# Peptides against a protein of PDB entry 5VZU: the designs that were tried, part 20

Target 1, 271 residues: chain A of PDB entry 5VZU
Amino acid sequence: GRTLEDIFHEHMQELILMKFIYTSQYDNCLTYRRIYLPPSRPDDLIKPGLFKGTYGSHGLEIVMLSFHGRRARGTKITGDPNIPAGQQTVEIDLRHRIQLPDLENQRNFNELSRIVLEVRERVRQEQQEGGHEAGEGRGRQGPRESQPSPAQPRAEAPSKGPDGTPGEDGGEPGDAVAAAEQPAQCGQGQPFVLPVGVSSRNEDYPRTCRMCFYGTGLIAGHGFTSPERTPGVFILFDEDRFGFVWLELKSFSLYSRVQATFRNADAPSPQ

## One batch from the design tools (peptide; aimed at target 1 Y55 I83 S199)

Design b2_p14_1_s2 (made by RFdiffusion4, then SolubleMPNN; from b2_p14_1, 5 letters changed)
Fold by OpenDDE base, seed 1:
Formats: C-alpha cells, structure tokens, sequence
Structure b2_p14_1_s2 (fold): chain B 271 residues (1-271), chain A 14 residues (1-14)
C-alpha cells in the first residue's frame, strides 16, 4: 500500500513541478503589477501592510492585511499552485471575538473546535436574518400606476374637553444593580499555546496573544479548483505578528510584518 | 475533496 512517505513524496514532487512550470514561464514574459499599501485609519486594529507567512508545503508567502470597517482581509500578493495572487486568503470578522480558554484547556482541540463552530452558527444566523430584510425591501417597488383619484374635501370634526386628575403614585426606584461590566481585558495579553494535533511548520510562535477573532480561510485544489471557505481563528499577537488557525485542516500559519520602507507605495488620492 | 487535498498539503510539511 502507499506509505505516508510515498504520499508525501508524490505531493511534494507535484508541488515542485508546478512551481517550476510557473517560474519557467517568466523566462518568456514578465508582467509587473504595482501594489499600493492600504491607508492607515485610527480605528484599525493594527497598522495595515505587508506580512510574510508560511502555508505548509507552499513555503513563504506575502499577504496584504487591510481593514474594512468591522472586517479585516488578508489578500495574497504571491500566488501558489492552489490559490492565485489577488485572492482573499483570510477574511476576519471583527464583530465576533473568540475568547480562548485557560492554557490547559487551549491544548484541547475539541474545546477550540466547539467555540469556533458555535460562533460560525451565529454568523450564519445573522447572515440569514440580514438576507431576509434585504429581500423584503426589494419586493415593494411594484409600478405605482398613478390612478388620479379625486380630491374629496373631508370635514371639520370638533373640540372635546378637559379633565385633569393628578394621581401621585410614588413607585420606589428599584436599585438597578449595574452589572459590573467585567473590564474588557482587551489590552492584557493572555498565555497562548496551539492545541495538540495542530500542525505548525515553525514551533517559534508567540506564547502570548492580545485577542482572537472568528474568520474564514480560502482553500482550493490545484489550479484554483473547487474554492471554498473553511472556519478558523485569527490570533493577534502584537503590532507586527498575527496567526491563523485553520480549524478543519488542523494547521497554523504565522504572519510577520515585512520590515521594509517603500517609497511611492501609497495609493494615489482618488481624483 | 478540496479539504482532503489541502489537508494532505498542510500535513506533509510539518
């Protein structure tokens, strides 16, 4: 039977061959595309920009992180045999924060899976409800046939009166125990560890994270066949590092900011 | 499935 090693060698040979075919085409024709950095906004979770990450067998990839209101987006700058450049490799929902358990329970993959899948079902419900509101609003633009119905002059009906009784009832102000808003621990880093059985190409990941959010990653077969979105966790470590846990793939990608200054990389002002 | 193909690609490099 095929060993795991045979399957490994077959897939690695195919990936190397595909990378070689794509790179060999550059000897004949190179198309250069200018990339603009997204503008920074005060409400951005971190500074937008270029990040370097690793996707297992694909090796080093470049992703542009950008913010779009309550969503963040990772856009591929480098393509791979599965997903071409310009695709949204990750989409992050900044409305749906994930609270990681304590460090002992973070080692349990089933606990992380439960938390992520509960958030996924909430996101699906919100999308269905918002889809119904958008559907009902379009139905009522039936053509108003302008029937010219005549202006009948309906009448003056009158005046009635006065009475003023001042009932005193002094209902006691019930002590609204202000539920102490647990101080949103938004700023304190928490201990972080990958669940058992989550693969990471590099074990040198940050052991403290600031916050986590629900997100989806794009996956596809070779040549961008059957593209689909899979659930995951965006992990903010610091200003220059984030991770993505691919839940169904049981894998982790670490992204680090490209520490380079680019001249003339700002988008031209919309004229 | 696309998920099984991608799982193989990610597992093979760890």
Amino acid sequence: as target 1 above (271 residues)
Amino acid sequence: STLEEMRKLFQVTS
Scores: peptide ipSAE 0.093, ipTM 0.770, DockQ to the pose 0.529
OpenDDE base, seeds 2, 3, 4, 5: peptide ipSAE 0.079, 0.100, 0.077, 0.082; ipTM 0.760, 0.731, 0.756, 0.765; seed 3 fails the geometry check

Design b2_p14_1_s3 (made by RFdiffusion4, then SolubleMPNN; from b2_p14_1, 5 letters changed)
Fold by OpenDDE base, seed 1:
Structure b2_p14_1_s3 (fold): chain B 271 residues (1-271), chain A 14 residues (1-14)
Amino acid sequence: as target 1 above (271 residues)
Amino acid sequence: SVLEEMRKLFQVTS
């Protein structure tokens, strides 16, 4: 039977061959595309920009992180045999924070899976409800046939009166026990570990994270066949590092900021 | 499936 090693060698040979075919085509014609850095906003979770990450067999990839209101986006700058450059490799929902359990329960993949899938079902419900509101609003632009119905002069009806009784009832102000808003631990880092059975190409990932959010990653077959979004967790470690847990793939990608200064990389002002 | 292909690609390089 095929060993795991045979399957590894077959897939690695195919990926190397595909990379070789794509790179050999560049000897005849290179197209250069300018990339602009997204502008930074005060409300951005971290500074937007270029990050380097690894997708298992694909090796080193470059992703642009950008912020779009309550969403964050990772856009591929480098393509691979499955997903071309310019695709949104990750989409993060900044409305749906994920609270990681304690460090012992973080090792349990089924606990992380439960938490992520519960958030996924909430996001699906919100999308269905918002889709119904948008659907009902379009139906009522039936053509107003302008029937010219005549201006009948309806009349003056009158005046009635006065009475003023001042009922005193002094209902006691019930002590609204202000539910102490648990101080949103938004700023304190928590201990972080990958669940057992989540694969990471590099074991040198940060062991403390600031916050996590629900997100989806893009996956596809070779040549961008049957593209789909799979659920995951965006993990913010610090200003220069984030991770993505691909839940269904049981894999982790670490992204680190490209520490380079680019001249003339700002988008031209919209004229 | 695409998920099975991608799972193989991610698992084999760790």
Scores: peptide ipSAE 0.128, ipTM 0.787, DockQ to the pose 0.519
OpenDDE base, seeds 2, 3, 4, 5: peptide ipSAE 0.116, 0.118, 0.102, 0.119; ipTM 0.782, 0.784, 0.769, 0.784

Design b2_p14_1_s4 (made by RFdiffusion4, then SolubleMPNN; from b2_p14_1, 5 letters changed)
Fold by OpenDDE base, seed 1:
Structure b2_p14_1_s4 (fold): chain B 271 residues (1-271), chain A 14 residues (1-14)
Amino acid sequence: as target 1 above (271 residues)
Amino acid sequence: SKLEEMRKLFQVTS
């Protein structure tokens, strides 16, 4: 029977062959596209820019991280046999923070799975409710038949008068109990470990994380067949590093900032 | 399944 090792070697050979065929077919017709860095905003979770990520068998990939209000986006700069360049490899919902358990319970994949799936269900409910409000608002533009309403005459309504009684009632200033601003728990770094059975290409990942958010990753078959979004966790480690846990794939991708400075990489000002 | 194929793609190089 095929061993797991035979299946591994066959699949690696297929991926290498596909990458070789794609690169060799472009030898005579390379299209270069200029990439612009997104502008930084004060409210951005971290500085937007280029990150190097690991996608298991695909190897090292380049992703552009950008912020769009309460959403963050990872856009593929490098394509692979499954997902072409320019696709959104990850979409992060900055409204839905994930709270990781203690370090002992973080080893339990089923606990992480429960937390992520509970947030996924809330996101689905919010999308259904918001879809109903948007649907009901469009239905009422029936064609207003412009019946010519006749010009009813403006009756002059009269000038009623005067009286000015000054009632003094000295309502006591109710103590505005200053709602204690729960100190925005600026994410104190918490100990971080991958769950047992989550695969990572490198064990050299940060052992402390700053914040986690619900997100979805894009997966597809070869040639971008049947693309779908799978649930995951975006993990912010620091200003230059983030991770993504692919929950259903039981895989972890680490992304590190490209430290290279690019001249003339800023988007042209919209004229 | 497609998910099993993608799981193989991600696990194979770990």
Scores: peptide ipSAE 0.088, ipTM 0.767, DockQ to the pose 0.527
OpenDDE base, seeds 2, 3, 4, 5: peptide ipSAE 0.074, 0.084, 0.072, 0.079; ipTM 0.762, 0.767, 0.758, 0.766

Design b2_p14_2 (made by RFdiffusion4)
Pose (drawn by RFdiffusion4):
Structure b2_p14_2 (pose): chain A 212 residues (1-129, 189-271), chain P 14 residues (1-14)
Amino acid sequence: GRTLEDIFHEHMQELILMKFIYTSQYDNCLTYRRIYLPPSRPDDLIKPGLFKGTYGSHGLEIVMLSFHGRRARGTKITGDPNIPAGQQTVEIDLRHRIQLPDLENQRNFNELSRIVLEVRERVRQEQQEGQPFVLPVGVSSRNEDYPRTCRMCFYGTGLIAGHGFTSPERTPGVFILFDEDRFGFVWLELKSFSLYSRVQATFRNADAPSPQ
Amino acid sequence: HEEILEEMRELYNA
């Protein structure tokens, strides 16, 4: 929904062109691989499926939320040259809720960082052996109309890599649940916010034979 | 690691 002008500034102009060129080299001679929608589950769940998400200058990407015990997974359906389609973009630790402070403490980025890194450390120890909401100051959000109220938060990690999916790594963050079908992820080391929203469309023949 | 953060920050905070 833009022209060459609104894009010729600039890193996105490049990424958008490469995508157009690259994808159009297929001339609709394509191979498709099967995917499934995730299993629903009662008590042990807060609702799976496809979501549209903001991935900075790459624009929106489609991400599938699925539940695997005390962890939620976000898997890329569409992707980008940094983190491709089919990868785990996010992992939410559902046994490590994070309490939300009043608005003024939410605004303090360092408080959020200290709190998140604390949980990361407690997690490393374990594995080794709603109310008003605002983003902290200095955290970017492409959306800006992110909901200002939220139901809860959890520790999670996101996958990052340089161009070409080089040296991918988990970086700490915090998952934010707004309502039944909108959620967010604060990328702590990037001071960046990704806002996700449910794909409302219904899909025929997309259920899996089983959880395995 | 630092190079990746710089690149990712340029992508996400643009």

Design b2_p14_2_s1 (made by RFdiffusion4, then SolubleMPNN; from b2_p14_2, 8 letters changed)
Fold by OpenDDE base, seed 3:
Order: C-alpha cells, then structure tokens, then sequence
Structure b2_p14_2_s1 (fold): chain B 271 residues (1-271), chain A 14 residues (1-14)
C-alpha cells in the first residue's frame, strides 16, 4: 500500500512538474510588461505597493495592492498554475468592515463564518437594489415623439395681493443628536488569533490587528479553469502587513510589503 | 466547484 509519505512525495512531484510546465510554456514567447506602482493618495488605508504573500505549495507570490475609492484590490504580479498574472487575487470592500469578536470567540470558526456570511448577504442585497434603480431608469426613455403642440399665448394671470401674516410656528429645533461617531481609536489594535481549523503555514503572524474588511478571493483549477470568487476577510495588521482569511478554504495568507525601492517605478505623469 | 475547492484547499494546506 502507498504510505502517506509516498502520497506526499508523489503530490510534491506533480506540483514541481506543474511549476516546470508553467514556466516552460513561456520559453518560446516571453512578453515583458513594465509594471508601475500605483500613486499614493492621502485617503488610502495604507500606502499602495508590492506585497509578498505566502501560499502553500505555490511558494512565493507577489501581489500589487491598490485603492479604488471604497474598494481595494490585490493584483497578481506573479502567476501560478491556477491563477495567471494580472488577475485580481483579492477584492476588498472598504464599505463593509468586519468586527471581530473578543479573543476567546475569535477561535470559533463558525462565529467568523456567521459574521462574514451576514456581510456577504448585505453586499448581495445592495447590488440587487442598485440594479433595480438602473433598470427602471432605462425604461422611461421611450421616444417622446415631440408633437409640436402650437404655442398658445400665456394669458397674464393677475398679481394676487400681499397678505403677510407671520405665523410664529416655533418649530423646536429637533436636536439631531449627531451620533458622534466615536473617533475609532485609531491607535489601539485589537488582539488577533486565527480560528481553530484555519491553516497557516507559520504561526508567526501578527497577534494584533487594526481593522478587518469583507472581501472576495479568486480561486480556479489548473489552467484557470472554473474561476470563482470565494468570501474572505481582509485583515490589516499594520502599514506593511495584511492578511486574507479564505473562509471556504479555511486558509490564511500573510502578505508583507516588499521593502525594495524601485527606481523609476512611478507611473509616468499623464502628459 | 467542489473539485476546485478541494484542489485549492490541498494546495493551501500543504
């Protein structure tokens, strides 16, 4: 019978072979494309740029993080056998913050799943409502055949008089208690731990997080077959580190900023 | 779908 070790070795050989095939397919036609770093904006959650991710058997992945209003995007710089370079590996909805429970309840995967699935349902509802408003607006542009109705002369209706009784309606100014959005104490990170049953390659992940957001990750079979979005959690640790919890895969990916300064990596100013 | 999830789960957990 095959040992677990034999099965593991065969699988590692298949992965090495797939990596070799993937690299060798390009030997005959390498297209080099210059990558520009996205410009930093003051309102960006963190500085955009290159991040180094660790995925399981895929090894090292480079992702470009960029901000697009209330959305963030991770774009693959390195491809793998499943997802080619230039694809959006993660899409983050900065409108939908995930509130993590206390540290004890963070160990419960079902609690995290509940929170994420509730947010996913809200995102789905918002997309359906926005689709309906866009649909009703298109139906009213029936061609108004502008029949030229003849200009009947505007009769001058007479100036009715000035009766100026000042009704003292003392409308009490309803104290709009501006719910003072308590300035999210921007400085104190929340204690962070992965749920039980979420795999991490290394236990060396930050044990404190700043913010979490709903997002989706891209998954596919070999050769980019059956690509789909899976729900997840973007975890901001600090200016140089973020994570992604792949909820359905029960996996965690840690991304660390590439500290290398690239000369002339800025996008050319639009002439 | 389930095959892709199983494949990706394997790849992420190894």
Amino acid sequence: as target 1 above (271 residues)
Amino acid sequence: RDEVLAEMSRLFNE
Scores: peptide ipSAE 0.287, ipTM 0.898, DockQ to the pose 0.602
OpenDDE base, seeds 1, 2, 4, 5: peptide ipSAE 0.246, 0.274, 0.237, 0.246; ipTM 0.881, 0.893, 0.876, 0.881

Design b2_p14_2_s2 (made by RFdiffusion4, then SolubleMPNN; from b2_p14_2, 8 letters changed)
Fold by OpenDDE base, seed 5:
Structure b2_p14_2_s2 (fold): chain B 271 residues (1-271), chain A 14 residues (1-14)
Amino acid sequence: as target 1 above (271 residues)
Amino acid sequence: RDKVLEEMSKLFNE
């Protein structure tokens, strides 16, 4: 019978062949674009830069992590047969923190799935509400054609007055206990384990994480067919390591900072 | 969608 190793080798051969087809169709006209490292900002969750990831059967990928206000972005520097270079492999919403349960409940994929899907629904609601405000604001500038309404007359003043009593119903303002967002204890890592049934090619992942955020990952068929965003979890381990759990794929990608110093890799100052 | 997820799930889990 085919071993899992045989299937993996056959699949890797197919991916290599596809990569060869994709590279050969360009008549060896390789265009090289210089990649600049994004400038670091004080409010960046970690230093932006290049990260080396393990990405399923594709092996080693290079992703650029960058910060864009309340969003983080992983951009593919390496392409694969499914997703070309320059695509955003992950988009992270830094407004939507994922709270991982205790270590025992972290093994439950359905619990993680529930938590992520609840956050996804909140993100969808916020997008719908923000879309309505943007839509309503544009509609009201219809030109008021000032049609001169004619001077219809001063009809009279009838008087009468009755006495309706002031009912004092002092409805106590129900203290909506604003659930104090406990300030994210940025300092203490929590124990981390992948859920059962989440594939990790390497069991050597950090067993402690700092924080997690809701995000979406890009998936596509071969040749970038039917690209879509799937829900996931961005896991910050430390300054140099993060992960992404692909919820629908039941997969985990680990990314580690490329420690190589690049000469002149800084973005040119905006002139 | 489901086909792409199935294909990608194979790619990630193989």
Scores: peptide ipSAE 0.047, ipTM 0.776, DockQ to the pose 0.678
OpenDDE base, seeds 1, 2, 3, 4: peptide ipSAE 0.026, 0.028, 0.044, 0.024; ipTM 0.728, 0.735, 0.769, 0.715

Design b2_p14_2_s3 (made by RFdiffusion4, then SolubleMPNN; from b2_p14_2, 7 letters changed)
Fold by OpenDDE base, seed 3:
Structure b2_p14_2_s3 (fold): chain B 271 residues (1-271), chain A 14 residues (1-14)
Amino acid sequence: as target 1 above (271 residues)
Amino acid sequence: RDEILAEMSKLFNE
């Protein structure tokens, strides 16, 4: 019988072969495209830029993080056999913050799954409601046949007078209880641990997180077959590190900022 | 779908 070690070695050989085939297919027609770093905006959650991800057998992945209003995007700079370069590996909804439970309940994968699936359902409802408003607005542009109804001269109806009775209606100023946005305690990170059964290649991930958001990751078969979005959690650790929990894959990807300064990587100012 | 999840799960967990 094949040992677990034999199966592991065969699978590694297959992955190395797939990587070799993938690299060799492009040897005959390499299109080089310059990548520009997105400009930083004051409202960006962190500085946009290049991040180094560690995926399992794919090795090193480079992702560009960019901000688009209430959405963040991870775009693949490096392709793999499943997902080519230029695809959006992660899409983050910055409107939908994930609140992690206490550290004890963070170990429960089912609790994290429940929280994320509830947020996914809210996102689905918001998309359906916004789709209905866009649908009803298109139906009323029936062609108004502009029948030229003749301009009948509307007579000057007389100026009725000024009776200014001051109704004293002392409408009590309803105390708009300004829901005191509890100042987001901007400084204290929450203790963070991966759920039991979520694989991480390295236990060396930050044990404190700043914020979490709902997101989706892209998955596909070899050759970008049957691409699909899977639900996940974006974990902001600090200015230079974020993670993504892939719920259906039960995996965690850690991304660290590429500290290399690239000269002339800024987008040319639109002339 | 399940084959892709199984494939990707191997790739991420190895």
Scores: peptide ipSAE 0.330, ipTM 0.911, DockQ to the pose 0.551
OpenDDE base, seeds 1, 2, 4, 5: peptide ipSAE 0.324, 0.305, 0.306, 0.312; ipTM 0.909, 0.903, 0.903, 0.905; seed 5 fails the geometry check

Design b2_p14_2_s4 (made by RFdiffusion4, then SolubleMPNN; from b2_p14_2, 6 letters changed)
Fold by OpenDDE base, seed 4:
Structure b2_p14_2_s4 (fold): chain B 271 residues (1-271), chain A 14 residues (1-14)
Amino acid sequence: as target 1 above (271 residues)
Amino acid sequence: RKEILEEMSKLFNS
């Protein structure tokens, strides 16, 4: 029977061959497109820009992180056999924060899965409700036929009376101590660990994260066949590092900022 | 779907 090692070697050979075929096919026809760095806005979670990801045998990927109101987007700058360049590899919903449990419960994949899937259902409900409001708002421009105001009469309904009994019952206002939700101090990182059974190419990931958000990752077959969005977790570690947990793939991708300064890479000012 | 997840899982975990 084939060993796990034989299967791994065959798969690696296939990936190398695919990479060779793709690179060789493009050797005669390279199209260059200028990439502009997204402008930074004050409300951006971190500075937008280029990040280097490493996952699996594909090696180095470059992703552009950008912010779009309450959404963040990772756009592939490098393509792979499954997902071409220019696709949104990750979409982050900044409205839906993921609260990680304590460090002990973070090791439980089923707990993370539960939390993420509950948020996914909320996002799905909000999309359905917002789709209905957008649909109903267009229908009501029926012509206001000016149906005439029939003058229906003033009926004088009567005055009845007074009686004033003053019952005093002084029910003590129970001080409902509104437990002041301590504003989750935006600044303190929490301990972070990957769940058991989530694969990371490198165990050298940050062990503290600032915040997490619900997101979706793009998956497809070879040649971008049957593309779909799968649920995941965007993990902000710091200003220069984020991760994505691919829930269904049980995989983690770490992204680190490209520290290179680019002259004249800013988007042209909107004229 | 299952095949894509298996394929992608191999790519991510290799």
Scores: peptide ipSAE 0.305, ipTM 0.907, DockQ to the pose 0.618
OpenDDE base, seeds 1, 2, 3, 5: peptide ipSAE 0.083, 0.055, 0.064, 0.292; ipTM 0.807, 0.779, 0.789, 0.903

Design b2_p14_3 (made by RFdiffusion4)
Pose (drawn by RFdiffusion4):
Structure b2_p14_3 (pose): chain A 212 residues (1-129, 189-271), chain P 14 residues (1-14)
Amino acid sequence: GRTLEDIFHEHMQELILMKFIYTSQYDNCLTYRRIYLPPSRPDDLIKPGLFKGTYGSHGLEIVMLSFHGRRARGTKITGDPNIPAGQQTVEIDLRHRIQLPDLENQRNFNELSRIVLEVRERVRQEQQEGQPFVLPVGVSSRNEDYPRTCRMCFYGTGLIAGHGFTSPERTPGVFILFDEDRFGFVWLELKSFSLYSRVQATFRNADAPSPQ
Amino acid sequence: SPVLEEMRELYQVP
């Protein structure tokens, strides 16, 4: 929904062109691999499926939310040269809720960082052996109309890599649940916010034979 | 890290 002008500034102009060129080399001679929608589950769940998400200058990407015990997974359906389609973009630890402060403390980025890194450390120890909401100051959000109320938060990690999916790594963050079908992820080391929203469209023949 | 620098350029909105 833009022209060559609104894009010729600039890193996105490049990424957009590469994509057009690259994808169009297929001239619709394509191979398709099967995917499934995730299993629903009652008590043990807060609702799976496909979501549209903001991935900075790459634009929106489609991400599938699925539940695997005390962890939720976000798997890329569409992706980008940094973190490709098919990868785990996010992992939400559902046993480590994070309490939300009043608005003024939410605004304080360092408080959020200290709190998140604390949980990361407690998690490393374990493994080794709604109210008003606002983003902290200094955290970017492409959306800006992110909901200003939220139901809960959890510790999670996102996968990052340089161009070519080079040296991928988990970085700490915090998952934010807004309503039944909108959620967010604060990328702590990037001071960046990704806002996700449910894909409302219905899909035929997409259920999996079983959880395995 | 070069990866963080690149990702910040991609994800941070001015």

Design b2_p14_3_s1 (made by RFdiffusion4, then SolubleMPNN; from b2_p14_3, 4 letters changed)
Fold by OpenDDE base, seed 3:
Structure b2_p14_3_s1 (fold): chain B 271 residues (1-271), chain A 14 residues (1-14)
Amino acid sequence: as target 1 above (271 residues)
Amino acid sequence: SPVLEEMRKLFRKP
């Protein structure tokens, strides 16, 4: 029978062959499309733009980070044998912050998995509840046949209702203890380490993170076969670096901002 | 082969 080593070797040979086929297609017919950088908004978590990501066996890829209200999106600018260019490699829900445990418990993959799956379940519940409200609202547009009921001219009766005295009911203002949203201590990053058994291409990742969010990552087989969105964690390190933990794959991708300035990369103003 | 299909799923990458 084929050994696990034979299967791994065949998979790596197929990956190399596909990479060669993709590179050889450049000699025949290339369609060039201009890519515009997303406009920066004041409410963007970090400046949108191009990032260089690490994708394990694929190596380095270019991803466009963009913000869409309370969602962030990573879009592949470069494709690979698994996922073609233009696909959304990551989708981040900025509504669902992940709280990492202390540094000792961050080494436990099962603890991270528990936290992420609990948030995934909340996101699923919120989507189901929002689907029911949208369903009930459509049922009540039965065609009200607007029977033209005739305009009876109801008269102007002038009734002088009397001077009801102001009862001074001194309702004590219940101290709505506005739970002072403790100003997110925006300054001190949390110590960060990858869980045991999460594969990183390099151990050279930031050991401090600012915040984390729930997200989903797109995975597929060779030739974009059996594409699926899997749960993960977006990790913001700083203005120029973020990570994604692919929970099911037990892998980590580090993304670093492309520092190159592009002339005429801004979207044309809508005329 | 069902086995090859399951193996392709095991080798899914981002």
Scores: peptide ipSAE 0.417, ipTM 0.830, DockQ to the pose 0.161
OpenDDE base, seeds 1, 2, 4, 5: peptide ipSAE 0.408, 0.404, 0.402, 0.416; ipTM 0.828, 0.830, 0.825, 0.836

Design b2_p14_3_s2 (made by RFdiffusion4, then SolubleMPNN; from b2_p14_3 with P2S E9R)
Fold by OpenDDE base, seed 5:
Structure b2_p14_3_s2 (fold): chain B 271 residues (1-271), chain A 14 residues (1-14)
Amino acid sequence: as target 1 above (271 residues)
Amino acid sequence: SSVLEEMRRLYQVP
């Protein structure tokens, strides 16, 4: 039977062939688009910019990291046979921090999977609740039918009804312990290891991380067929390195800042 | 999804 290795080699050959076809097609019709580096904001988790990603079998890709309030985004600068350039390869929810367990339990893929899926369900609930609030606000413009209801007059007066005593039921204010958003302590980096069965192209990844966040990655078939978002973990290692664990794919992508200085790569000031 | 099965084959380093 075909081994997983045979399937991987055949697929690598197909990817190489597709990459060759794409590059050969591009050699005939090179459209150059200027890439602007996103402006840095003080509240950005790290400096935005170009990162060199390793995507297992796909090899080396360039991703632009940018920050959008409580979201971070990785945008593909290089395309592959599945995901074209300009697509959002990763979307990170900076509201949903993932706490990695101890180093022993980090090796357990099922534990990481549980943690990520619990966060995914919270994100889904928040989206459903926020969708209802946006829906209810539109409904109440019922047409004021100005029915001219007529003048009828009468006066009558009566009567006394009695004494109902004020029950003092002192409802104790339930202290909604607002789960204090522990300020993102720029804490000491925690030990980091990939779960068993998560594929990394290289074992040369940082063995300490600063923080992790819930995110989603984009996956598709060849030619960008049936694109879908898959859950994952954004791992901040340092100012120049982050990772993404593709949970359902059981893969890890390491991203390292492109240290090249680009002249005139700054975004034009919004006029 | 068929895409997940395909992509698992693609991204899993053996």
Scores: peptide ipSAE 0.203, ipTM 0.853, DockQ to the pose 0.741
OpenDDE base, seeds 1, 2, 3, 4: peptide ipSAE 0.197, 0.160, 0.193, 0.087; ipTM 0.847, 0.830, 0.848, 0.764

Design b2_p14_3_s3 (made by RFdiffusion4, then SolubleMPNN; from b2_p14_3, 4 letters changed)
Fold by OpenDDE base, seed 4:
Structure b2_p14_3_s3 (fold): chain B 271 residues (1-271), chain A 14 residues (1-14)
Amino acid sequence: as target 1 above (271 residues)
Amino acid sequence: SSVLEEMRSLFQKP
C-alpha cells in the first residue's frame, strides 16, 4: 500500500510542478487588474490594507484586509496552487471575541479547539434564528382584504371593587453581588503562545496579542478542489500584524503590513 | 484520527 511518506512525496512533487506551471505561465499571458486600497473607517479594528502572509510551503502571499461592519475579510491578492487570487482566505466575525486562557492553557490545543467550537455553534445558532426571521417576514404580505367586521356593542361589565389588604412582607434585598466585569484593559496585550502541535513557518511570531476573534478560513486541494470553510482564530497582535490559527490544519499564518506607501492607490471617492 | 488529520492537512491548504 502507499505509505504516508509516499503520499507526502507525491503531494510535494505535485505542488512543485503546479508552482512551476504557474510561474512559467506568467511568461506567456499576464492579466492585470487594478487593486484599490479599501477606505479606512474610524471604527475599523486596525487600518485596512495590504499584508504579507506566510503559508508554509506556498511561501509569501499578499492578502488585502478589509472591514465590513462587524466582519473583517482577508482576500488573496496573490493566489497559490490551492486558493486562487481574489478568494476570501479568511472571514473574521468581530462580534465573536475569543478569550484566550492563561499562557499555560494556551499550549493545550484541545482547550483552544473547545473554545472555538463553542463559538462556532453559537454563530450557527444565530444564523439559523436570523434565517427564520427573514423567511417569516416575506410570507405575510398577503393582501389584507380589510373586511369591515361589524362593530358588536361591547357590553359594560360591572365595577366590582373588593378591598384587598396590602400584606407588608418585607423580603430582605439579597445583595446580588454584581460581579464587576473587570473592564477589559484595552491597552495591555495578553501573553500569547501557539498551542503545542500547531505548525508555524517560524517561531518568530509576537508573544503578546491585543484581541482574538472567531473566524473561518478557506482551505482547498490543488486546483481549488473541495473548497471548505474551516473554523479558526484571528489574532490581532498590533496595528501592523495579525495571525490566523487554522484549527483543522493545526497551522498558523502570520500577516505583516506592507510598509510601502502606494501613491494614488486609494479607491476613487464614491461620487 | 491522527492519520486522517495528517492526510487532510496534506491535501487541503489555505
Scores: peptide ipSAE 0.248, ipTM 0.782, DockQ to the pose 0.212
OpenDDE base, seeds 1, 2, 3, 5: peptide ipSAE 0.079, 0.188, 0.116, 0.118; ipTM 0.723, 0.767, 0.745, 0.746

